# Designs tried in a protein design run: peptides against a protein of PDB entry 5A53. Part 186

Target 1, 230 residues: chain A of PDB entry 5A53
Amino acid sequence: LVENVKQALFIPGQSCNKNLHDIMVDLSALKKPDMKRFNRKNDIHPFEDMSPLEFFSEKNDCSLMVLMTSSKKRKNNMTFIRTFGYKIYDMIELMVADNFKLLSDFKKLTFTVGLKPMFTFQGAAFDTHPVYKQIKSLFLDFFRGESTDLQDVAGLQHVISMTIQGDFQDGEPLPNVLFRVYKLKSYKSDQGGKRLPRIELVEIGPRLDFKIGRIHTPSPDMVTEAHKKP

## One batch from the design tools (peptide; made by RFdiffusion4, then SolubleMPNN)

Design b2_p23_7_s2 (from b2_p23_7, 13 letters changed)
Fold by OpenDDE base, seed 1:
Structure b2_p23_7_s2 (fold): chain B 230 residues (1-230), chain A 23 residues (1-23)
Amino acid sequence: as target 1 above (230 residues)
Amino acid sequence: PKVYHIYGMTPEELLLSQLLLSQ
């Protein structure tokens, strides 16, 4: 099955700083080879005018976009955008907390480009709450793409872990989402005549704590069209 | 770096264990 892997475009906004640039580089490394990055800053305000993003989606043939902006109100803001037919499907602002870690903060490990990650989602709200359901859908769509038979455990290189930071009640601010990346090391341990698989998980970065910002949800019509398998 | 050692687990069990450890 030729997976039609969605292409991602990383866009530095006008307010993109060095930290956001570094985060962009490190996060986009996980999306290689299915990633493009702009080197120039672009003055885009997606919640005011979505047209520039739709133009970039079409021009670059990218159905995934990440806009990097920073302000006092929305510091280290990564706006994740998905398009359908080069029209905006959904958007979500995820602001990176100051405690972030880059790949350089971890031990350098060998990484094979193009291997699909496994995902773990911690928190019941990922299945029940509309915002966290969107986040789950987004990250699965962004990094995993189309569902392949994960039959080849040997091909599993890394795990993306997403955790909702704490419990919350209705009307309370939404807890942050903790983004972590681990490399899997599998060893055959001959303990007691049973070959028990030994798996080591090593955090490789980046480490990002996401504060949830503004959200744009798709129209019911767009949802219906996007779920139609061609 | 956080290193987790999981013995005798399937990838699915590993994921479950990580879920438990991330709590």
Scores: peptide ipSAE 0.018, ipTM 0.503, DockQ to the pose 0.044; fails the geometry check
Fold by OpenDDE base, seed 4:
Structure b2_p23_7_s2 (fold): chain B 230 residues (1-230), chain A 23 residues (1-23)
Amino acid sequence: as target 1 above (230 residues)
Amino acid sequence: PKVYHIYGMTPEELLLSQLLLSQ
């Protein structure tokens, strides 16, 4: 069964600013061609009322949404939403730190639209801590793209790297997640008669450090249904 | 109505990614 690629909808909130707009454009470029963007601002407060997002999910046939908002309390906030059957599955606020870099800050490299990213996750908490497990699941789900046969390694062009910024203990604030995107460059190295491919990673952007905000977790029933193979 | 399931990268895809980056 060829799984349908999940479509993403990027929504500027009422408080969306130029920086968030630029971040939205650059991040959404990684999701092409499976992405839609609204040009108009929408007054949505998902942690107060989720119904507008469910409406947009159904109307646009998008199971992934990103709401761009900014306030004094939640600056540069990207709310990532997943739906199941056009109902809210989970939500997480990821606030972009001020040290972000846009694609324009990096050397323009040729990029083929629609190729699958590889992923790397750095930090044990991605496998053990419920919040970071959700983040890992979200980004894998968000950028997975079409299922291709593993034999087409030549089609892998970029890597999404996610790193937990430092160790933490119970009761401490959750460290930021460092989001980085690299282009894979392969070179044929003739070292010692064995052609070992040399791989180089070149950062291509965007560069985003995410501060974790509010979270909505799915009900146990929705978890079970969402993971059932058709 | 289309039902969207939550599916991440396959274990094989993840393994391949790790192998490529370890070379």
Scores: peptide ipSAE 0.015, ipTM 0.466, DockQ to the pose 0.718
Fold by OpenDDE base, seed 2:
Structure b2_p23_7_s2 (fold): chain B 230 residues (1-230), chain A 23 residues (1-23)
Amino acid sequence: as target 1 above (230 residues)
Amino acid sequence: PKVYHIYGMTPEELLLSQLLLSQ
């Protein structure tokens, strides 16, 4: 079953600022060509009323959405939304810390549009904790692209790394997720007569530290429906 | 740019090593 590549819609909220816009541009570049962006600000409050997002999902045929908002309580907030059948499946607020770096802050490297990223997840909670499991699922779903049987390993150009920033206990605030993007460079090393492939990772940006905000989880019924392979 | 030269490592192993070194 070739799953159709999920399309992403980036939506500036009413409170979207220049920083969020720049972050949006850089992050969405990783989703090209399967990305749309609105140029106009939209007054959307997804945790108060989800209906506008469902309408946008249907109208734009996008099962992935990112809403850019900023407030005193939720600065540089990227709300990631997934829909199933154009209904809200899940949502998560990921607030970008002020220490972010844009693509322009790194050495400009050429990348081929549409190549699938490799993923790395650091932190046991990505496999055990519901929130981090959702984040892992979300980012895999967001950037995985077209499932081709031919993993042309030769076509893998970049790695998306997500790291949980430190350990945490029950009842403590959830640590930030460190989002990093690297370009893979392979070198043929002739060192020692064995051609061991040399791999270098070069950070290409953006660099984002995500603070976890509000979460909407799907109903059990919707989970069951979404997992039903047609 | 911290260029990490890892010989004989998978991209994943390389990334892990870089992540550990960048801390």
Scores: peptide ipSAE 0.018, ipTM 0.508, DockQ to the pose 0.038; fails the geometry check
Fold by OpenDDE base, seed 3:
Structure b2_p23_7_s2 (fold): chain B 230 residues (1-230), chain A 23 residues (1-23)
Amino acid sequence: as target 1 above (230 residues)
Amino acid sequence: PKVYHIYGMTPEELLLSQLLLSQ
């Protein structure tokens, strides 16, 4: 069963500003062609009422959504939502720190749209801590794209890197997640030694440091249903 | 030590990514 590529919908909230809009544009570029964006602001409060998001999920046939909002308490907030059967599965608030970099801040590199990215996760908590496990699952689900056959190794262009910023103990605030995107460059080393192609990672952006906010976790029943292969 | 985990990759892709992370 070739799972259909999950479509993403980017929604500017009522408090969406220019910076969030720019971040939205750049992040959504990584999801092309499987992405839609609303041009109009929508007054949505997902932790108060999820019904509007479920409606948008169904209407646009998108199982992934990102709501862009900003307030004094939750500045540059990207709420990532997943749906199953057009019902809310999980949600997480990821607030972008002010030190963000846009694609325009990096050297422009040509890349093919729609290629499957590679993923790297740095930090043991991505495998053990419930919140970071959800983040890992979310980003894998969000950007995984089409299942490429083994023959498309030649098409590997991008690496999405996610790093937990530092160690933490139980009861401490959760460290930020550092989101980085790299392009693989192969150089023919003309230097007379063993012609091993040198592979370099070049950052292409965007550069986002995510502060973790509120989380909605799925019910055990919904987890079971979502894992049932049809 | 930062534990690096690589996901969504073929064995060849995994090896390549491991090599890149070790640089």
Scores: peptide ipSAE 0.017, ipTM 0.495, DockQ to the pose 0.099

Design b2_p23_7_s3 (from b2_p23_7, 10 letters changed)
Fold by OpenDDE base, seed 4:
Formats: structure tokens, sequence, C-alpha cells
Structure b2_p23_7_s3 (fold): chain B 230 residues (1-230), chain A 23 residues (1-23)
């Protein structure tokens, strides 16, 4: 079963600024060719009214959306939305910290567009905590691309790394998620006659530290429907 | 290309490198 690659729609909100625009451009470049971007700002408040996003999902045939907004309370906010049957499945606000780096801040390493990234998740909470489970699921859905049975490691050009910034206890604010993108370079090192595969990682950007904001979780009914194997 | 030698890598990058080498 060739799983259809989920299409993403990037939406500038009314409060979208230059920084968010630049972040949008760079992050969306990683989703090419399965990405659309709106050029116009849209006044959307997804936690107050989700209906405009459902309309955009249907109209653009996109099951992934990212809304770019910024306010005093929610600076550099990327709201990630997933739809199922063009209805809102889940939403999460991920606010980009000011220490972000764009692709232009790194040495321009060309990577082939459309190659499937490898993922790494650092932090036990990605497997145990409901919020981080949602984040993990979201980013896998967002960037996984075409599921080929042959995970030919030889074809992997880049790695998306997501790290929970430190430990936390119940009742504490959730640590940021560190988003990093690396290009993989494989070298055959001739050390002592044993060809040891040496893998080098080169950060290529963007570099984003996400602060977790508001979350909308799917209804149990939607979870059941979304997990039904066709 | 700045080849990040393992010595200049963050702990995250080291862990990632180790993971990739184990594959």
Amino acid sequence: as target 1 above (230 residues)
Amino acid sequence: PKVYHIYDMTEEEKALSAFLESQ
C-alpha cells in the first residue's frame, strides 16, 4: 500500500511578521514538493473558531496545516493542525524561541528534494507523555514523506532530530522541544585495514526551539476512525 | 562544510551520531 504523502498548507496569520515568514519559508522547504503556501495573510484564530481551517483543508486538499501568528502572549507561534476527512483532528501551538537559525545561517548544503528524512527523538517523554506523543506523531506525519519499504539507509540524506530540553516533573511547565536538521555524510574510514563506516552529521537548518502552547486533542471517535486501516 | 568532529559536537549530536553508527 503506497501511503499517500500528506500535503501541508502554510498559512500566514494576520499577525505574521518577517521572522515568521522566513521560518515558514525554510521549514516549508523541507516539505517540498508536498507543500503549499498562502501569500496573503488570513485572520484565523483556530482555538476560537476552527471552521476556516477546515475549509482550507478541504479546498486545498491538505491534511496538514501550519498557521503563523505572533502576539505578546504567543510570540512566533506556529500552530500545527492535522485534519482527518477535512475535519480538525488535533492542533498544537509551538512558539519559536528568539534563538532560531535560518537556512541562510548555515552553509548551503544541497540536499535532494523529496528524500525521506530519518528521525531521532531524544527524551523518554516522547513515548510516555501525551503532549510529547502528539508532537512526535505530528512531526512524523509532517515530514515522513513517502513510506517506502526499502529504508535504504544509503538513500537517507538528512536527519530530523527532536529533543526535549531537560527533565521535568508533574505540574512543571513542559520543556521546549529542540528541532534540528542534519545532513548525513558517510565516509569509509580505512583505520587499520577495517573499513569502519564513519557517519558525520552536518547541521543544515533551520534550527528551532519550540515552546509548547495550547493543544487541541482529538475526540475518541476521531482517533478510532483515523486508525482504521483502510 | 564544517565537519563537526565528534569532539565539537553537542551531546545531542553525539547521541545522534552513535545512533546512526549503530544502524
Scores: peptide ipSAE 0.021, ipTM 0.520, DockQ to the pose 0.036
Fold by OpenDDE base, seed 5:
Structure b2_p23_7_s3 (fold): chain B 230 residues (1-230), chain A 23 residues (1-23)
Amino acid sequence: as target 1 above (230 residues)
Amino acid sequence: PKVYHIYDMTEEEKALSAFLESQ
């Protein structure tokens, strides 16, 4: 069975502010055309009651959701939610640090909507630590887009880079994840009469440093079912 | 009801990611 491209629903919470709204707009632009945004604030508390999110997932046919909330304890909080069969699979709070940059802070570059990003992950913990493995899985799943058999290299225009900020030991607070977006620029370099292709990465935004918050993980049975190939 | 499975990277996507990480 071929599954459709996963749709993302962006939900402003009751405590959503202007900064979070701007971040939501810019991050959701990377998910076009496979995204929806609510215009109204919704009073949702996913770690207290998940049922409203399951309802929205089914009603809007969105298996990906992002809830935008802010408090003193959890400032600029983006709760990423995935559903399987319109039931909550996993959740993770990613709080955006105050040093964020919007798309308007970078040089505007034209890009084709709907092309898949390439990913880079910097930090061994993305492959070994359960929380960072979940983050890696989440972002790969979130931006997968349409499965094209022909990775036309010509269709590769941007890279999403995720970096764990520094080393950490067991029992220490988890380092932030640095989210960066780059556009690939191909230049013909004239080196001694041989035109060598040179690839440069240009940051296009948004720039987000994510502090890790609360996490919900699926049951082992749900993991098994959700990873079955269709 | 539509069931949306969790995505895992293909071997090609893994190879591409590894290549980019080596640059």
Scores: peptide ipSAE 0.420, ipTM 0.882, DockQ to the pose 0.702; fails the geometry check
Fold by OpenDDE base, seed 1:
Structure b2_p23_7_s3 (fold): chain B 230 residues (1-230), chain A 23 residues (1-23)
Amino acid sequence: as target 1 above (230 residues)
Amino acid sequence: PKVYHIYDMTEEEKALSAFLESQ
């Protein structure tokens, strides 16, 4: 059985500000039409009590949630939550650095709503380090969308690039993850009778540098159940 | 209750990602 497209719920926390709201709007545009947003602030502290998020997941039929909060310790914090059976599967805090860029900071390009983005991951740790593996899994799951036949290269409109900012050793603070969004322009170059596909990438935004915060990981049993193919 | 499983990339998606990373 093919499961329905996962819906994302964006939740402004009590400490949500204008900047976070703008980031939320721009990031959620990539998830349209499979996105809901609360218009009211909600006092949720997921690392203290997860029950409100489980309630919202079930009530709104959203297995993906993003909580927008900001404090001195955790400025511009986007807590990404996934549920399995409306129970918390995993959580990760990703704090947006102050150097962020909104869609309005880039040249307005027309794009079709609902097209599935492709992903690129730069950094070996995305495949080896547990935290970065979780981040990779999260974003792939978050933006999967509908299963489309990959045959239509013309349908590849967006590329989401995620880069680990620099090298790190064990015991060092985890480098930021650089989130970038590009529009893909494919054109055929005729070079000496060989049509080589050329790809031009144009950054469209938003531009977000994520600082990694607190993490919640699922139990091994929940991992096993959540990865079963329906 | 609806159950939403965790997504894993298909081999085709992995191949395309690898291609993009090689550019």
Scores: peptide ipSAE 0.378, ipTM 0.867, DockQ to the pose 0.745; fails the geometry check
Fold by OpenDDE base, seed 3:
Structure b2_p23_7_s3 (fold): chain B 230 residues (1-230), chain A 23 residues (1-23)
Amino acid sequence: as target 1 above (230 residues)
Amino acid sequence: PKVYHIYDMTEEEKALSAFLESQ
């Protein structure tokens, strides 16, 4: 069974400001054409009551949601939500640091909308630490796009790079995750009779440093059901 | 209701990621 591409719904919260709106626009542009945005603010507090999000998930047929809120305690907060069967699977708060760069801060490059991105994850914790494993899983789900044969690497246009900012020990605050987007330029070089691919990466934006906030994790039963191969 | 499962990277995607990380 081939599942449809997961759709994302971007929701401005009541405290959404201009900066968050701009971030929302730029990040959601990477999810086109599989993205919807609400134009009006919604008073949603997902860690207090998840029922409005489940309603929106079902009504809009979106298994991915991003709630945009901002406060003194949680500035530029993007709450990423996934649903399974229109029920909340997991949630994570990712707060954008003030040093963010928008697409307008980079040289405009043409790209085909809807092409599947490549991914890179820098940091061992993406494979071992529960929180970073969730982040990795989330962004893979979020930007995976259509299932296409990766045989034509030359057709792949962009790379989403996620880096854990430094090492950390147990009990220490979790380092930020550095989100970067690059355009891939591939060249075929003939060196010594072997065609070696040469790759150049050009940053295209947006540039976001995510501070990790609150997390909601699914029940073991939901995990089992959600990971069943169709 | 539509059910959307969670997927990890394929082996090919992992290999590609490793290659990109080496650049």
Scores: peptide ipSAE 0.336, ipTM 0.863, DockQ to the pose 0.795

Design b2_p23_7_s4 (from b2_p23_7, 12 letters changed)
Fold by OpenDDE base, seed 3:
Structure b2_p23_7_s4 (fold): chain B 230 residues (1-230), chain A 23 residues (1-23)
Amino acid sequence: as target 1 above (230 residues)
Amino acid sequence: PKVYHIYDMSEYEKLLSALLESQ
């Protein structure tokens, strides 16, 4: 079953500022062409009332949403939402640290729209800890695009890297997730009679350090329904 | 420059991780 590419909707909240807008533009550029953006601010509080998001999911046929808000308590907050059947599946707040870099801060490189990114996840917790498992799942869903045969590794141009910033123990605050985007450069090298490709990674942006905020986990019933292969 | 042979995605991920750690 070829999973259809999930469409994303970016929503500026009422408290969206210029920085968040710029971050939204740059992050959403990685999701083209499977992305929509609202131009107007919307007063949405997803942890208080999810109904507006479900409405937007259905009206725009988007199973992925990102709400951009900012407050003193939750500065540069990107709330990532997934829906199933236009109902809220899960949500997570990821607050962008002030040290962010935009695409304009990096060397301009040619980008081919529609190429699937590769993913790297650094930190064992991405496979074991429920919050980081959700983050991993979310970003895979967000950026993986259509399942194409991985046969053309040579065609893979981008790497999305997510790193847990340090080790942590149970009961400690969850470390930030470092989001990085690289362009993969492959060179044919003739070493010892075998043509081995030389690979270089060049950071292209955006650069985002995510602080983890509030989380909404799916109901057991929704998990069951979402995993039902037709 | 370390030349890595990528035979599968697991090796590729290991390579990428190693490359990212070296930067």
Scores: peptide ipSAE 0.025, ipTM 0.596, DockQ to the pose 0.058; fails the geometry check
Fold by OpenDDE base, seed 4:
Formats: sequence, structure tokens, C-alpha cells
Structure b2_p23_7_s4 (fold): chain B 230 residues (1-230), chain A 23 residues (1-23)
Amino acid sequence: as target 1 above (230 residues)
Amino acid sequence: PKVYHIYDMSEYEKLLSALLESQ
């Protein structure tokens, strides 16, 4: 069963600034062709009222949304939203740290639009901690693209890397998640008559360090429905 | 040059992780 690729909608909030706009453009470029962007600012406060997002999800047929907002308390905030049946499934605020880099900060490399990325997750908490499990699930859903049975490694051109910045204990603030994107270069190596591929990773951007903000978790009923295989 | 035989995606992920740690 070819699962339909989830479509993403990028929404500039009322407080969206130039930096967030640039980040939005660059991050959304990784989601092409399965992405829409609003050109107009929308006054949306998802943790106060989710109904506008549900409306946009349905109207645009997008199960993924990213709201771009910025305030003194939540600077460079990217709220990632998933819907199921056009109802809010989960939400997470990921605030971009000031040390971000755009695609323009890296050497422009040729990139084929629509190729499925590989993922790497660094940090045990991605498999054990509820918040980081949600982040892992979200980014896999967001960028996974087409499920092809024959994942020809030769067809994989880029890697999305997510790293938890350090260890933490219970009750401590959650460490940032470091988002990195690399292009994979494969070279044929003739060492010893076995053609062993030499792989090189080149960072292509954007570079984003995410501070974790507010979270909305799905109801148990929605979890059950979303995991039902059709 | 570190030569890696990649037979499956899991091996590829391990390789990538190792490469990222070495950067």
C-alpha cells in the first residue's frame, strides 16, 4: 500500500518576522513538492483556540501544519501541528535559537526535489522520553515522503539529523534538539577489488537548534484511531 | 577512507551516525 504523502501547510502568524519567514522558506523547501505556504499573516493562537487550524487543515487538505510566530517569551517559534481527520492530533512548539543558518549560508549543491531523506536520531531519549518520542514521530511524518519498498540507497541524496543536545535528568529543562541537513556523496572505492562505497556527508542547511516549548498530546481515542491500519 | 558495506537501511543509519560523530 503506497501511503499518501502527508501535505504540509506553512502559516505565518501575525507576529511572523523576516527571520522566521526565511526559516520557513528554507525548511519548506525540504518538503517540496508536498508543501503549501500562505503569503498572508494569520492571527492564530493554537493553544488558545485550535479551530482555525482545523479549518485550514480541511480547506487545504493538509495533515501537517507549521505556524510561525515570535514573541518575547517564545522567540522564533515554529508550532508543528498534526491533524487526523482534520482534527488536531498533536502540537509542539519548537523555538529556533538565534544561531540558525539558512541555505544561503551553505554552498549550493544540486538537489533533486522529491527524494526521500534518510534520518538519524542521536540521543536515547528519542526512544524513551515522551516529548522526544513525539518529536521523532513528528519529523518522520513530516519528511518521510513516499514509502518505496525498494529503498535504493543510491536514490537517497540527503540526511536529516536530529540530536538531543546533552543529557538531562528528571525535572530538568529539556535539552534542545539540533536539526541538521546533509547531502550524501557516494564515491566508488576500488580498495581490494571490492567496490566499497565511500560516503561523505556535506551539510547543506538549514541549521536549526530547537528549544522545546508547549506541547499538546492526542487523546487516547485519537491515538487508537490514528494507529488503525486501514 | 573508511569503507562501509551497506546491506540494509539499518547499517546505513549506523554508518551515518558514525560519520556524523566523526565530523
Scores: peptide ipSAE 0.023, ipTM 0.576, DockQ to the pose 0.058; fails the geometry check
Fold by OpenDDE base, seed 1:
Structure b2_p23_7_s4 (fold): chain B 230 residues (1-230), chain A 23 residues (1-23)
Amino acid sequence: as target 1 above (230 residues)
Amino acid sequence: PKVYHIYDMSEYEKLLSALLESQ
């Protein structure tokens, strides 16, 4: 089965700044070669009018989009959008905290473009809470693509880790999601005649702490249609 | 050092999670 890898479009909004641009460049590097970036700013307000995003989805044949905006209320805001049939499926605002780190802040390591990442999710809410379930689904869809049965361990270059920052109760503000990227180093260890793989994880960046903002959930009809495998 | 035998992807994910928690 040829996996139809979803294409991502990164869009600088009118309020996109240098920091957001740098974050966009570094995050999109993980999606290479299946990404496009606009060079010009576009005045898009997805929670007011979704039509421009649907237009860009169709025009660029991208089912994934990330809009980069910044305001006093929503600083360093990455709006992640998924489309189905070039119509908006879901959206979520993830605001990057000021403590972010770029790839240049880490030791330069050799990276092969196009290898699928492994994912780790820390926090029970990723499986139970609707918002965190959406985040998990989004990031899996964004970076992993369709799951192949044979994840060749040899093909595992890097790990994307997402952690819910702390516990929370119903009615409390949703904790941030800590986004981390690690390179996996596997060593053959011979311990007692059994080859036990020694694995080391080295953080490679970017490092992003996401504050959760506004969410658009899909209609039940869209959910049904999107889950219909052709 | 906890020796993990990776027989399947689920064990690998558990190992990775444990490694991440230990860092």
Scores: peptide ipSAE 0.021, ipTM 0.587, DockQ to the pose 0.057
Fold by OpenDDE base, seed 5:
Structure b2_p23_7_s4 (fold): chain B 230 residues (1-230), chain A 23 residues (1-23)
Amino acid sequence: as target 1 above (230 residues)
Amino acid sequence: PKVYHIYDMSEYEKLLSALLESQ
């Protein structure tokens, strides 16, 4: 079953600022062509009322949504929402740290639109801790695109790297997740008559450090339904 | 410099992980 590529809707909240808008534009560029953006600000508070998001999910046929808001307590907040059957499945707040870099801060490299990124996850917690498992699942859903069995190794242009910033113990604040995007460059290296391809990773942006905020987890019933592949 | 011959995707992923850890 080729799962249809999940469509993403980027929504500027009422408190969306220029920085968040720029981040939204750059992050959404990685989701092209499977992305929509609203041009108008919408007053949405997902953790108070989820109904507007469910409405937008259905109206735009988008199972992925990102709400851009900013406040003193939740600066540069990207709320990532997934829906199943146009109902909220899960939500997570990821606040972008002030040290972010935009695509314009990096060397402009040409890339083919629509190529699937490779993912790398650094940190054992991505496989063991519920919150980081959700983050891993979310970003895979968000950027993986259509699962074509033919990962043409020749077609791998982009690498999305997610790193947990440091170790943590139970009861400690959850470390940030470092989001990085690289372009893979292959060079023909003539070393001793054997052309060994040299692979280099070049950061292309955006560069985002995510602070983890509020989380909504799916009900057990929704988990069961979402895993029922027809 | 460890020259990695990428014969399959699993080796590619390992190489990428190693490259990312080195940056």
Scores: peptide ipSAE 0.023, ipTM 0.593, DockQ to the pose 0.056

